Peptides against a protein of PDB entry 6B4E. Designs and how they scored, part 82

Target 1, 295 residues: chain A of PDB entry 6B4E
Amino acid sequence: TNFDKISKMFWHYKDKIAQIKQDIVLPIKKADVNVRNLLSRHKRKINPKFGQLTNSNQQLFKIQNELTQLINDTKGDSLAYHWILNFIAKAVVHQAETEVRVKPESALPLGKLTLYLLVQFPELQELFMARLVKKCPFVIGFTCEIDTEKGRQNMGWKRNNENKWEDNTSYDERMGGILSLFAIITRLQLPQEFITTTSHPFPIALSWHILARICNTPLNLITNTHFVILGSWWDAAAVQFLQAYGNQASKLLILIGEELTSRMAEKKYVGAARLRILLEAWQNNNMESFPEMSP

## One batch from the design tools (peptide; made by RFdiffusion4, then SolubleMPNN)

Design b2_p16_6_s4 (from b2_p16_6, 7 letters changed)
Fold by OpenDDE base, seed 4:
Order: C-alpha cells, then sequence, then structure tokens
Structure b2_p16_6_s4 (fold): chain B 295 residues (1-295), chain A 16 residues (1-16)
C-alpha cells in the first residue's frame, strides 16, 4: 500500500470539493433567473425521490426514470446540469448518513439507484466520489490521526453550532452508513442495458482497496470506527466479494476478521467484537447478505 | 478499467 498516493487522492477530492463550490455552486447564484427557477423546481422534485425508495425493483425503476427525465431537462445548460448532479451527489450521501445509518439494508435500493445514475450521467462520478471522500475518507482507505482538530475534520467529524464534536457513536454510525452505500455500489452488477457497453465506474476492486489499505494502516491510527465500517462493509458486500475473488477474498476476510481484531484486542473495541462475530458466522457457513429486492 | 492492483502487498504480518 502506497499511503502517499492515497493521501494525494484524498487531497485531490478535497480540492475538488472546493472547486465545485467555486465553479458550480457559487456561479449558479448569479445565473439567469430562468435557470435558477428551473433548478429550484427540479430540486424540489428530485429531493423527495430518495426517500421514496423501497425494497421494490418496480419502485426503483419508476424513480430511475423520473430522475433521468429531470436531469435530462437540464442538459441544455452545462452549469445547470452540473449543479443538479452535484445536488444529487450530496443528497445520496445525505441519505446514507441518515437512513442507511439506521437501516443498513436500505443501502441496496439506494445503491442500485446511484449506480444507475453514475452510469447514465458519467459527470456524476467525480462529484459523487468527491463528496464521499469528504464525508467518509474510509471509502478510499484513507486514515489520519484524530488527535487534532484538523485531523478530525479530515476524517469527516462534524461539529455542531456550539463547536462541539459529534459523539463517537454518531460518527461511527454515519461512517458505517456511508461505507455501506459505497460497498453496495462496488458489488452491484451494472444494469443489464449497460453491461456490454460500459465499464463499472466503482467496481468490486475498490472494496479490495478499502480492506487492504485498512489492514496496512499503522496500528496506532486504527480506531473503533475502522472496525465499525469493516462490519458495515461485511454486511453489505462480503458474500459478493467472496464470489469475485474466491480464495484471495477469504484470506483478506480472515485478515480483517481475525488478525486485525486480534492485534487490537487490548483496545476492546465494540466494533471489533462485532466483526469477530461476523467472522465466526462465516466460519460456521452462516454468512448473510442483504435480501434481494422484490419485483 | 480500474485493475485490481493484485500487487498491493499486504504488509500486515499475522501474529506468529
Amino acid sequence: as target 1 above (295 residues)
Amino acid sequence: ELEVDRDETLSFVPSA
């Protein structure tokens, strides 16, 4: 693992966030009134769609079509188009922080929707990844110290209006929610209409990177959150990961579930305990995946 | 194509 490269990637996306603000978000405020009105209307129509997702593929397809139409309506203006995509990127991540956080299995319909949009609108990919990395740098296997304010900020910790850090549980749950979404995306197959024409934008290999990079992270930087997000990843993608990489996947699962947890045993992390339970379930041929969506 | 860098060597050594 080349941590310098990972750091460069992290800062690339942090810079991208700043660039998005400068080149997309701020300029639209000065755009033509007709454009602003269009975007306001579309925003109002788009925003509730993510909450309308269920475990139904029929409902998913309906929402996909509705969003596709709404996004296409903005393509006549490049700035408007990118603004809408950035809005969607933010909304998807927000949904992961809120709903997926408390109901991990909801990552599946959200992930399917997101993957569809990422393929249908390629410009969404960089916008989405930038937002993911900002909010949850674990998605690229980035870790830094959190003993400083800047370190905590880099790792996605939030402060309230009183400048107080969020509690550990809240942070862990948010990171778990976001990571669940990303994990799902990496393990999903492309929609049938795209399989022969398009490469997967965030393939299962990115899950490999997450696990490998965390395993190679200096132990003094490993926290309970690392184990929490590994557990979230496991629930979301372990079955498909094993299918993809076979014996090599098994080795990596053992590495995170047994070896990494053992090395950190003195910390008595709750997340580590859960990960060990997941490992044991797998060893007993009881590995579970999220249920498939209904027709 | 994001090739799985199969060569990402894990420096993690299992505890003997």
Scores: peptide ipSAE 0.031, ipTM 0.627, DockQ to the pose 0.076; fails the geometry check
Fold by OpenDDE base, seed 1:
Structure b2_p16_6_s4 (fold): chain B 295 residues (1-295), chain A 16 residues (1-16)
Amino acid sequence: as target 1 above (295 residues)
Amino acid sequence: ELEVDRDETLSFVPSA
């Protein structure tokens, strides 16, 4: 693992966030009133749709079509189009931070919707990844120290209105929710209409990178959060990961489940204990996946 | 050997 390259990737996306603010968000505030009104109306229509997802594929397809139409309505103005995609990127991540956090299996319909949009609107890909990395650097296997204010900020910690850091449990759950969504996206097949014409924008190989990079992370930087997000990843993607890489996948699952947890045993991390339980379930031929969606 | 293994080498192996 080349951590210098990972750091460069991390800062690339941090720069992208700044660029988005400068080139998309701020300019739209000065745009024509008609454009601003259009975007305001579309924002109000788009925002609730992510919460309307259920375990139904029929409902998913309905929402996909509705969002597609709403996004297409903005293509007459490039700035408006990019603004609405950036809004969607933020909304999807927000949904992961809130709903997926408390109901991990909801990552499946959200991931399917997101993957569809990423393929249908390629400009969403960089916007979405930038938002993911900002909120949850674990998605690219980035880790830094959290003993400093800057370190905590880099790792996505939030402060409240009183400038107090969020509690550890809240942070862990948010990171788990975001990582669950990303893991689901990496293990999903492209929709049938795209599978023959388009490459997967965030393929299963990115899951491999997450696991490998965490395994190679200096042990002094490993926290409970690392194990929490590994557990979240496991629930979301371990079955499909094994299907994709076979014996090589098995080796990596053993590394995170047995070796990494053993090396950190003295810390008695709750997340590590859960990961060991997942490993044991797998060893007993009882690996579980999220339920498939209904027709 | 998977291409992804070439790009992301692990620093340790599982204990036997």
Scores: peptide ipSAE 0.032, ipTM 0.642, DockQ to the pose 0.099
Fold by OpenDDE base, seed 5:
Structure b2_p16_6_s4 (fold): chain B 295 residues (1-295), chain A 16 residues (1-16)
Amino acid sequence: as target 1 above (295 residues)
Amino acid sequence: ELEVDRDETLSFVPSA
């Protein structure tokens, strides 16, 4: 693992977030009143759609079509188009932080919707990845120390209005929710209409990178959160990961489930204990995936 | 350090 390369990637996306603010978000505030009104109306219509997802494919397709129409309405103005995509990127990640964290299974319909939008609107890909890395750098296997304020900020820790850091449980759950969504996206097949014409924007190989990079992370930087997000990933993608890479996947699952947890046993991390339970379930042929969506 | 490929690359390509 080349950690310098990962660090450069991390900072690339941090810079991208700043660029988005300067070149997309701020200029729209000074745009023509008609454009601002259009975007305001679209924002209000788009935002609730992510919470309207269920385990129904029929409902998913309805929402896909509605969002597609709303996004297409902005294509006449490049700045407006990019603004609405950036809004969608933020909204999807926010949904992961709030809903997926409490109901991990909701990552499946959200992931399907997101993957569809990423393929239908390729300009969303860079905007979405930048938001993911900012909020949850674990998605690219980035880790830094969190004993400084800057370190915590880099790892996505939030402060409230009183400048108090969020508690460990809240941080763990948010990271788990975001990582669950990303894991789902990596293991989903492209919609049938895109399989022959488009490559997967975030393929299963990115899950491999996450696991490998965490395994190679210096042990002094490993926290309970690392095990929490690995458990979230496991629930979301382990079955499909095994299907994709076979014996090589098995080796990596053993590395995170047995070897990494054993090396950190003295810390008695709750997340590590859960990961060991998942490993044991797999060893007993009881590995489960999220239920498939209904028609 | 866990024995993971430093290049993080696999020759194996998952089936579509």
Scores: peptide ipSAE 0.033, ipTM 0.669, DockQ to the pose 0.177
Fold by OpenDDE base, seed 3:
Structure b2_p16_6_s4 (fold): chain B 295 residues (1-295), chain A 16 residues (1-16)
Amino acid sequence: as target 1 above (295 residues)
Amino acid sequence: ELEVDRDETLSFVPSA
């Protein structure tokens, strides 16, 4: 693992966030009133749709079509188009922080929708990845110390209006929700209409990178959160990961489930205990996946 | 350290 490269990737996306604010978000505030009104209306129509997802493919397709139309309506103005995509990127991640956090299986319909949009609108890819890395650096296997304010900020910790850090449970759950979504995206197949013409923008190899990079992370930087997000990833993608990489996948699952948890046993992390339970279930031929969506 | 990248069993898959 080249940690210098990972660090460069992390800061690349941090810079991208700053660029988005400067080049997209702030300029729209000074844009023509008609453009601002258009975007306001579209924002109001788009935002509820992510919460309207169910375990129904029929409902998913309906929402995909509606969003596609709304996004296409903005293509006549490049700034407006990029603004609405950035809004969508933020909204999807927010949905992961709220809904997926408490109902992990909801990552499946959300992930399917997101993957569709990422392929249909390629400009969304960098916007979405930048937002993911900002909120949850674990998606690229980045870890730093959290003993400083800057370190906590880099790792996506939030402060409230009273300048108080969020509690550990809240942080763990948010990170788990975001990573569940990303894991789902990496293990989903492209929609049938794109499978022969487009490469997967966030393929299963990115899941490999997450696991391998965490395994290679200095142990003094490993926290309960690492185990929580590994458990979230496991629920979301372990079955498909095994299908993709076979014996090599098995080796890596054993490394995170047995070896990494054992090395950190003195910490008595709750997340590590859960990961061991998942490992044991797999060893007993009882690895579970999220249920498939209904027609 | 686990040093997963040095495990030959993983040499046939994308590295971290």
Scores: peptide ipSAE 0.025, ipTM 0.681, DockQ to the pose 0.202

Design b2_p16_7_s1 (from b2_p16_7, 5 letters changed)
Fold by OpenDDE base, seed 5:
Structure b2_p16_7_s1 (fold): chain B 295 residues (1-295), chain A 16 residues (1-16)
Amino acid sequence: as target 1 above (295 residues)
Amino acid sequence: SEEEKREKELEELESL
């Protein structure tokens, strides 16, 4: 694991967030009134769509079509198009932070929708990844110390209006929700209409990187959150990960489930205990996955 | 109202 490379990736996306604000978000405020009105109407129609997802593929396809139409309406203006994609990126991550954290299986329909949009609108890919890395650096296996304000900020910790840090449980749950979404995206197959024409933008190899990078992270930087997000990843993607990589996947699952948890046993992390339970379930031939969606 | 909640959410999303 090359930590210098990971750090460079992290800061690349941090810079991208600043660039998005400067070149997309701020300029649109001075755009033509017709453009601003269009975006105002569209953001109000788009935002509730993510909460309208169910375990139904029929409902998913309906929402895909509706969002596609709404996004296409903005293509006549490049700035408006990029603004609406950036809005979607933020809205999807927000849905992961709020809904997926309490109902992990909701990551499946949300992930399917997101993957469709990422392929249909390629410009969404960098916008989405930048937002993911900003809010949950674990998606690229980045970790730093959290004993400083800057360190906490870099790791996606939030402060309230009173400048108080969020509690540990809230942080863990948010990170788990975001990571669940990303894990699902990495293990999903491309929609049938794209499988022969497009490569997967965030393939299962990115899940490999998350696990491997966490396994190689200095132990003094490993926290309960690391185990929480590994557990979230496990529920979301472990079955498909094993299908993709076979024996090599098994080795890596043992490394996180047995070796990493054993190395940190003295900390008695609740997240680590859960991960051990998941490992044991797998060893007993009882690995579970999220339910498949209905037609 | 639900509409007010949605509007607040939009404001939060735009402030990020």
Scores: peptide ipSAE 0.336, ipTM 0.895, DockQ to the pose 0.013
Fold by OpenDDE base, seed 4:
Structure b2_p16_7_s1 (fold): chain B 295 residues (1-295), chain A 16 residues (1-16)
Amino acid sequence: as target 1 above (295 residues)
Amino acid sequence: SEEEKREKELEELESL
């Protein structure tokens, strides 16, 4: 694992966030009143749709179509178009932080919607990845020390209005929610209409990178959060990961489930205990996946 | 109200 490369990628996306603010978010505040009004209406229509997802593919397709229309309405103005995509990127990640956090299986419909949008609107890809890396650097296997304020900020820790860090449980759950969404996206097949015309923007190989990079992370940097997000990933993608890579996948699952947990046993991380349970369930031929969506 | 909650969420999203 080349950690220098990972760090460069991390900072690339951090810089992208700054660029988005400068070139998209701030300029819109000075845009024509008609553009601002358009975006105000659209953001209000768009935002609720992520919460309207269910386990129904029919409902998914409805929402896909509605969002497509709303986004297309902005294409006449490049700045407005990029602004609405950036808004969507933020809204999707927010949904992962809130809903997927408490209901992991909700990652499936959200992931399907997100993947559709990423392919339908390619400009969303960099915006979305930048937001993901900012909020949850685990998506690219980045880890740094959290014994400094800057380190915590880099790892996506939030402070409240009183400048107090969020509690460990809240952080772990948020990271788990975001990672669940990303894991789902990596293991989903492209929609039928795109499968022959485009490559997957965030393929299953990115799940491989997450696991491999965590396995190669210095042990002194491994926290409970690492095990929590690995557990979240496992629920979201382990079955499909095994299907994709076979024996090589098995080796990597054993590395995270057995070897990494064993190396960190003295820490008694709750996340590690859960991951061990998932490993044992798999060894007993009881690996579970999220239920498929209804028609 | 639900509307107030949605508006608050929008404000939070825009502040990011």
Scores: peptide ipSAE 0.338, ipTM 0.896, DockQ to the pose 0.013
Fold by OpenDDE base, seed 3:
Structure b2_p16_7_s1 (fold): chain B 295 residues (1-295), chain A 16 residues (1-16)
Amino acid sequence: as target 1 above (295 residues)
Amino acid sequence: SEEEKREKELEELESL
């Protein structure tokens, strides 16, 4: 694992967030009133769609079509188009922080919708990845110290209006929700209409990188959050990961579930205890995946 | 209300 490369990737996306603000978010505030009115109507129609997802593929396809139409309505203005995609990127991540956090299986329909949009609108890919890395740097296997204010900020910790840090449980659950969504995206197959014409934008190899990079992270930087997000990843993608990489996947699952948890046993992390339970379930041939969606 | 919650969410999203 090359940590210099990972750090460069992290800062690339931090710079991208600054660029998005400068080139997309701020300029639209000065745009023509008709454009601003269009975007105001569209954001209000788009935002509730993510909460309308169910375990139904029929409902998913309906929402896909509705969002496609709404996004296409903005293509006549490049700035408006990029603004609405950036809004969608933020809205999807927010849905992961709130709904997926409390109902992990909701990551499946949300992930299917997101993957569809990422392929249908390629310009969303960089916007979405930048937002993910800002909110949850674990998606690229980045870790830094959290003993400083800057370190906590870099790792996606939030402060309230009173400048108080969020509690550890809230942070852990938010990170778990975001990583669940990303893990689902990496293990989903492309829709049938794209499978022969387009490469997967965030393939299963990115899950490999997450696990490998965490395993190689200096132990003094490993926290309960690392184990929480590994557990979230496990529920979301472990079955499909094993299918993709076979024996090599097994070695890596043992490494995180047994070796990493054992090395950190003195910390008595609750997340580590849960991960060991997941490992034991797998060893007993009881590995579970999220339920499939209905027609 | 549900409408107030949606507007608050929009404000939060725009502040990110």
Scores: peptide ipSAE 0.335, ipTM 0.895, DockQ to the pose 0.013
Fold by OpenDDE base, seed 2:
Structure b2_p16_7_s1 (fold): chain B 295 residues (1-295), chain A 16 residues (1-16)
Amino acid sequence: as target 1 above (295 residues)
Amino acid sequence: SEEEKREKELEELESL
């Protein structure tokens, strides 16, 4: 694991966020009134769609079609198009922070929708990844110290209006929600209509990178959050990960589930205890995945 | 109201 490369990637996306603000968000405020009105109407129609997802594929397809139409309506203006995609990126991550956080299985329909949009609108990919890395650096296996304010900020910690850091539990749950979504995306197959024409934008190999990079992270930087997000990843993608990489996957799952947890046993992290339970369930041939969606 | 809630959410999303 090359941590220099990971750091460069992290800062690349941090810079991308700044660029998005400068080149997309701020300029639209000075755009033609008709464009601003269009975007105002569209964001109001788009935002509720993410909350309308259910375990139904029929409902998913309906929402996919509706969003596709709404996004296509903005293509006449490049700035408007990029603005609405950036909005969608924010909305999807927000949904992960709120709904997936409390109902992890909701990551499946959200992930399917997101993957569809990422393929239909390739410009969404960089916007979405930048937002993910800003909110949850764990998606690229980035870790830094959190003993400083800057370190906490880099790791996606939020402050309230009183400048107080969020509770550890709140942070852990948010990170888990975001990572669950990302994990689901990495393990989903492309829709049938895209398999022969497009490569997967965020393939299962990215899950490999997350696990491997965490395993190679200096132990003094490992926190309860690392184990929480590994548990979230496990629920979301472990079955498919094993299917993809076989024995190599097994070795990596043992490394995170047994070796990493054992090395950190003195800390008595709750997240580590949960990950150990997941490992034991797998050893007993009881590894579970999220149920498939209904027709 | 549900409308107020949605509007607040939009404001939050745009402020990020």
Scores: peptide ipSAE 0.336, ipTM 0.895, DockQ to the pose 0.013

Design b2_p16_7_s2 (from b2_p16_7 with R3E F14E E15S K16L)
Fold by OpenDDE base, seed 3:
Structure b2_p16_7_s2 (fold): chain B 295 residues (1-295), chain A 16 residues (1-16)
Amino acid sequence: as target 1 above (295 residues)
Amino acid sequence: SEEEEREKELEELESL
């Protein structure tokens, strides 16, 4: 694992977030009133769509079509188009932090919707990845120390209005929610209409990188959160990961489930205990996946 | 190949 490369990638996306603010978010505030009104209306229509997702493919397709139309309405103005895509990127990640956090299986319809939008609107890919890395750097296998304020900020920790850090449980659950969404995206197949014309923007290989990079992370930087997000990833993608890489997948799952948890046993992390339970379930041929969506 | 790269990476991880 080349940690310098990972660090460069992390800071690339941090710079991208700053660029988005300077080049997209701030300029739109000074844009023509008609453009601002259009975007305000679109924002109000788009925002509730993510909460309207269910376990129904029919409902998913309806929402996909509605969002596609709303986004296409902005293509005549490049700034407006990029602004609405950035808004969508933020909204999707927010949905992962809230809904997926409390209902992990909701990652499946959200992931399907997101993957569709990422393929349909390629400019969303960089915006979405930048937002993911900002909120949950685990998606690229980045880890730094959290003994400093800057370190905690880099790892996506939030402060409230009283400048108090969020509790560990809240952070763990948020990271788990975001990682669940990303894991789902990596293991989903492209819709049939795109398979022959487009490469997968975030393929299953990115799941490999997450696991491998965490295994290579210095043990002094490993926290309960690492095990929580590995458990979230496991629920979301382990079955499909095994299908993709076979014996190589099995070896890596054993490394995270057995070896990494054993190395950190003295810490008695709750997340590690859960990961061991998942490993044992797999060893007993009881590995579960999220329920498939209905027609 | 990508498969060979993953195999090499696994060998490195197992040696830790």
Scores: peptide ipSAE 0.656, ipTM 0.959, DockQ to the pose 0.907
Fold by OpenDDE base, seed 2:
Structure b2_p16_7_s2 (fold): chain B 295 residues (1-295), chain A 16 residues (1-16)
Amino acid sequence: as target 1 above (295 residues)
Amino acid sequence: SEEEEREKELEELESL
């Protein structure tokens, strides 16, 4: 694992966020009134769609079609198009921070929708990844110290209006929600209509990178959050990960589930205890995945 | 109202 490369990737996306603000968000405020009105109407129609997802594929397809139409309506203006995609990127991550956090299985329909949009609208990919890395650097296996304010900020910690850091539990749950979504995306197959024409934008190999990079992270930087997000990843993608990489996947799952947890046993992290339970369930041939969606 | 809540959410998303 080359941590210099990971750091460069992290800062690339941090810079991308700044660029998005400068080149997309701020300029639209000075755009023609008709464009601003269009975007105002569209964001109001788009935002509720993410909350309308259920375990139904029929409902998913309906929402996919509706969003596709709404996004296509903005293509006449490049700035408007990029603005609405950036809005969608924010909305999807927000949904992961709120709904997936409390109901992890909701990551499946959200992930399917997101993957569809990422393929239909390729410009969404960089916008979405930048937002993910800003909110949850774990998606690229980035870790830094959190003993400083800057370190905490880089790792996606939030402050309230009183400048107080969020609770550890709140942070852990948010990170888990975001990572669950990303993990689901990495393990989903492309829709049938895209398999022959498009490569997967965030393939299962990205899950490999997450696990491997965490395993190679200096132990003094490993926190309870690392184990929480590994547990979230496990629930979301472990079955498909094993299917993809076989024995190599097994070795990596043992490394995170047994070796990493054992090395950190003195810390008595709750997340580590949960991950060990997941490992034991797998060893007993009881590895579970999220249920498939209904027709 | 539901509308007010949705508007608040939109404002939050735009501020991020």
Scores: peptide ipSAE 0.272, ipTM 0.867, DockQ to the pose 0.013
Fold by OpenDDE base, seed 1:
Structure b2_p16_7_s2 (fold): chain B 295 residues (1-295), chain A 16 residues (1-16)
Amino acid sequence: as target 1 above (295 residues)
Amino acid sequence: SEEEEREKELEELESL
């Protein structure tokens, strides 16, 4: 694992966030009043859509079509188009932070919707990835120390209005929610209409990188959060990961589930204990996945 | 190949 490359990737996306603010978010405030009004209306229509997802494919397709239309309405103005995509990127990640964290299986419909949008609107890909990395650097296997304020900020820790850091449980749950979404995206097949024409923008190989990079992370940087997000990933994608890579997948799952947890046993991380339970379930031929969506 | 790269990476990880 080349950690220098990972760091460069991390900072690339951090810079992208700054660029988005400068080139998209701030300029739109000075845009024509009609454009601002359009975007305000669309924002209000788009926001509730993510919460309207259910385990129904029919509902998913409805929402996909509605969002597609709303996004297409902005294509006449490039700035407006990019603004709405950035808004969607933020909204999707926010949904993962708030809803997926408490109901992990909700990552499946959200992931399907997101993947559809990523393919339908390719410009969303960089915007979305930048937002993911900012909020949850684990999606690219980035880790740094959290002993400093800057380190915590880099790892996506939030402060409240009183400038107090969020509690560990809240952080772990948010990271788990975001990672669950990303894991789902990586293991989903492209929608049927795109399979022959487009490559998967965030393929299962990205899940491989997450696991491998965490396994190779210096042990002094490994925290409970690492195990929490690995557990979240496992629930979301382990079955499909095994299907994709077979024996290689098995080896890597053993490395994270057995070897990494064993190396960190002295810390008695709750997340690590859960990951061991998941490993044991797999070894006993009882690996579970999220339920498939209904028609 | 990508498969060979993954295999090499696994070998490295297993040696840690």
Scores: peptide ipSAE 0.656, ipTM 0.959, DockQ to the pose 0.945
Fold by OpenDDE base, seed 4:
Formats: structure tokens, C-alpha cells, sequence
Structure b2_p16_7_s2 (fold): chain B 295 residues (1-295), chain A 16 residues (1-16)
């Protein structure tokens, strides 16, 4: 694992966030009143749709179509178009932080919607990845020390209005929610209409990178959060990961489930205990996946 | 209200 490369990628996306603010978010505040009004109406229509997802593919397709229309309405103004995509990127990640956090299986419909949008609107890809890396650097296997304020900020820790860090449980759950969404996206097949015309923007190989990079992370940097997000990834993608890579996948699952947990046993991380349970369930031929969506 | 909650969420999203 080339950690220098990972760090460069991390900072690339951090810089991208700054660029988005400078070139998209701030300029819109000075845009024509008609553009601002358009975006105000659209953001209000768009935002609730992510919460309207269910386990129904029919409902998914409805929402896909509605969002497509709303986004297309902005294409006449490049700045407005990029602004609405950036808004969507933020809204999707927010949904992962809130809903997927408490209901992991909700990652499936959200992931399907997100993947559709990423393919339908390619400009969303960099915006979305930048937001993901900012909020949850685990999506690219980045880890740094959290013994400094800057380190915590880099790892996506939040402070409240009183400048107090969020509690460990809240952080772990948020990271798990975001990672669940990303894991789902990596293991989903492209929609039928795109499968022959485009490549997957965030393929299953990115799940491989997450696991491999965590396995190669210095042990002194491994926290409970690492195990929590690995557990979240496992629930979201382990079955499909095994299907994709076979024996090589098995080796990597054993590395995270057995070897990494064993190396960190003295820490008694709750996340590690859960991951061990998932490993044991798999060894007993009881690996579970999220239920498929209804028609 | 639900509307107030949605507006608050929008404000939070815009501040990010």
C-alpha cells in the first residue's frame, strides 16, 4: 500500500471542497435573482426525495425520474447545474449520516439512486467523492492520528456549537452510515440502460482498496471506528465481494475478521467484537446480505 | 413542524 498516494488523493479532495466553495457555492450567492429562485425551489423539491426512498424499485424509479427532471431544469446555467449537483452530493451524504446510520439496509435504495445519478450526471462524481472523503476518509482507506484538532478534523470529526467534539459513538455510527452507502455503490451493478455504454464510476475494486489499506494501516492508528466501518462494509458488500474475487476475497475477509481483530484484541474494541461475530457467521455458512428490493 | 425541520435541514446542508 502506497500511503503517500493515498495522502495525495485525500488532499486532492480536500482541495476540491475548497474549490467548490470558491467556484460554485459563493458565486451563486451573487447570481441573478431568477437563478437563485430556481435553485431555492429545486433544493426544496430535491431534498425530501432521499427520505422518500423505500424498499421498492418502483418508488426508486419514480424518484430517479423526478430528480432527473429537476436537475435537467438547471442545465441551462452551468453554475446552477454544478450547484444543484453539489447540493445533491451533500444531501446524499447527509442521508447516510442520519438514516443509514440507524437503518443500514436503507443504504441499498439510496445507493441505487446515487449510482444512477452518478452515471446520468457524470459531473456529480468528483463532487460526491470530494464530499465523501471530507466526511469519511475511510472511503479511500485514509487514516491519520486523531490526537490533534487538525487530525480529528481531517478524519471527519464534528464539533457542536459549543466547540465540543462529538462523542465516539456518534462518530462511529456516522462513519458506518457513510461507509455503508459507499460500499453498496461499489457492489451494485450499473442500471441496465448504462451497462453497455459506460464503466462503473466506483467499482468493487474500491472496496478491495478500503480493506487492503486498512489491513496495512499502522496498528497504532487503528481505532474502534476502523472495525465499525469494516462491519458496516461487511453487511453491505461482503457477499458480493466474495462473488467478485473468490478465494482472494476470502483471504482478505479472514485478514480483517481474524488477523486484524486478533492483533487488536487487547483494546477490546466493541467494533472488533462485532466483526468477529460476522466472521464466525460466515465460517458457519450464515453470511447475510441486505434483502433485495421489491419490484 | 415538519416544514420547519425541513427548512432547518436545508440550512444545515447549505452551510456545509
Amino acid sequence: as target 1 above (295 residues)
Amino acid sequence: SEEEEREKELEELESL
Scores: peptide ipSAE 0.274, ipTM 0.869, DockQ to the pose 0.013

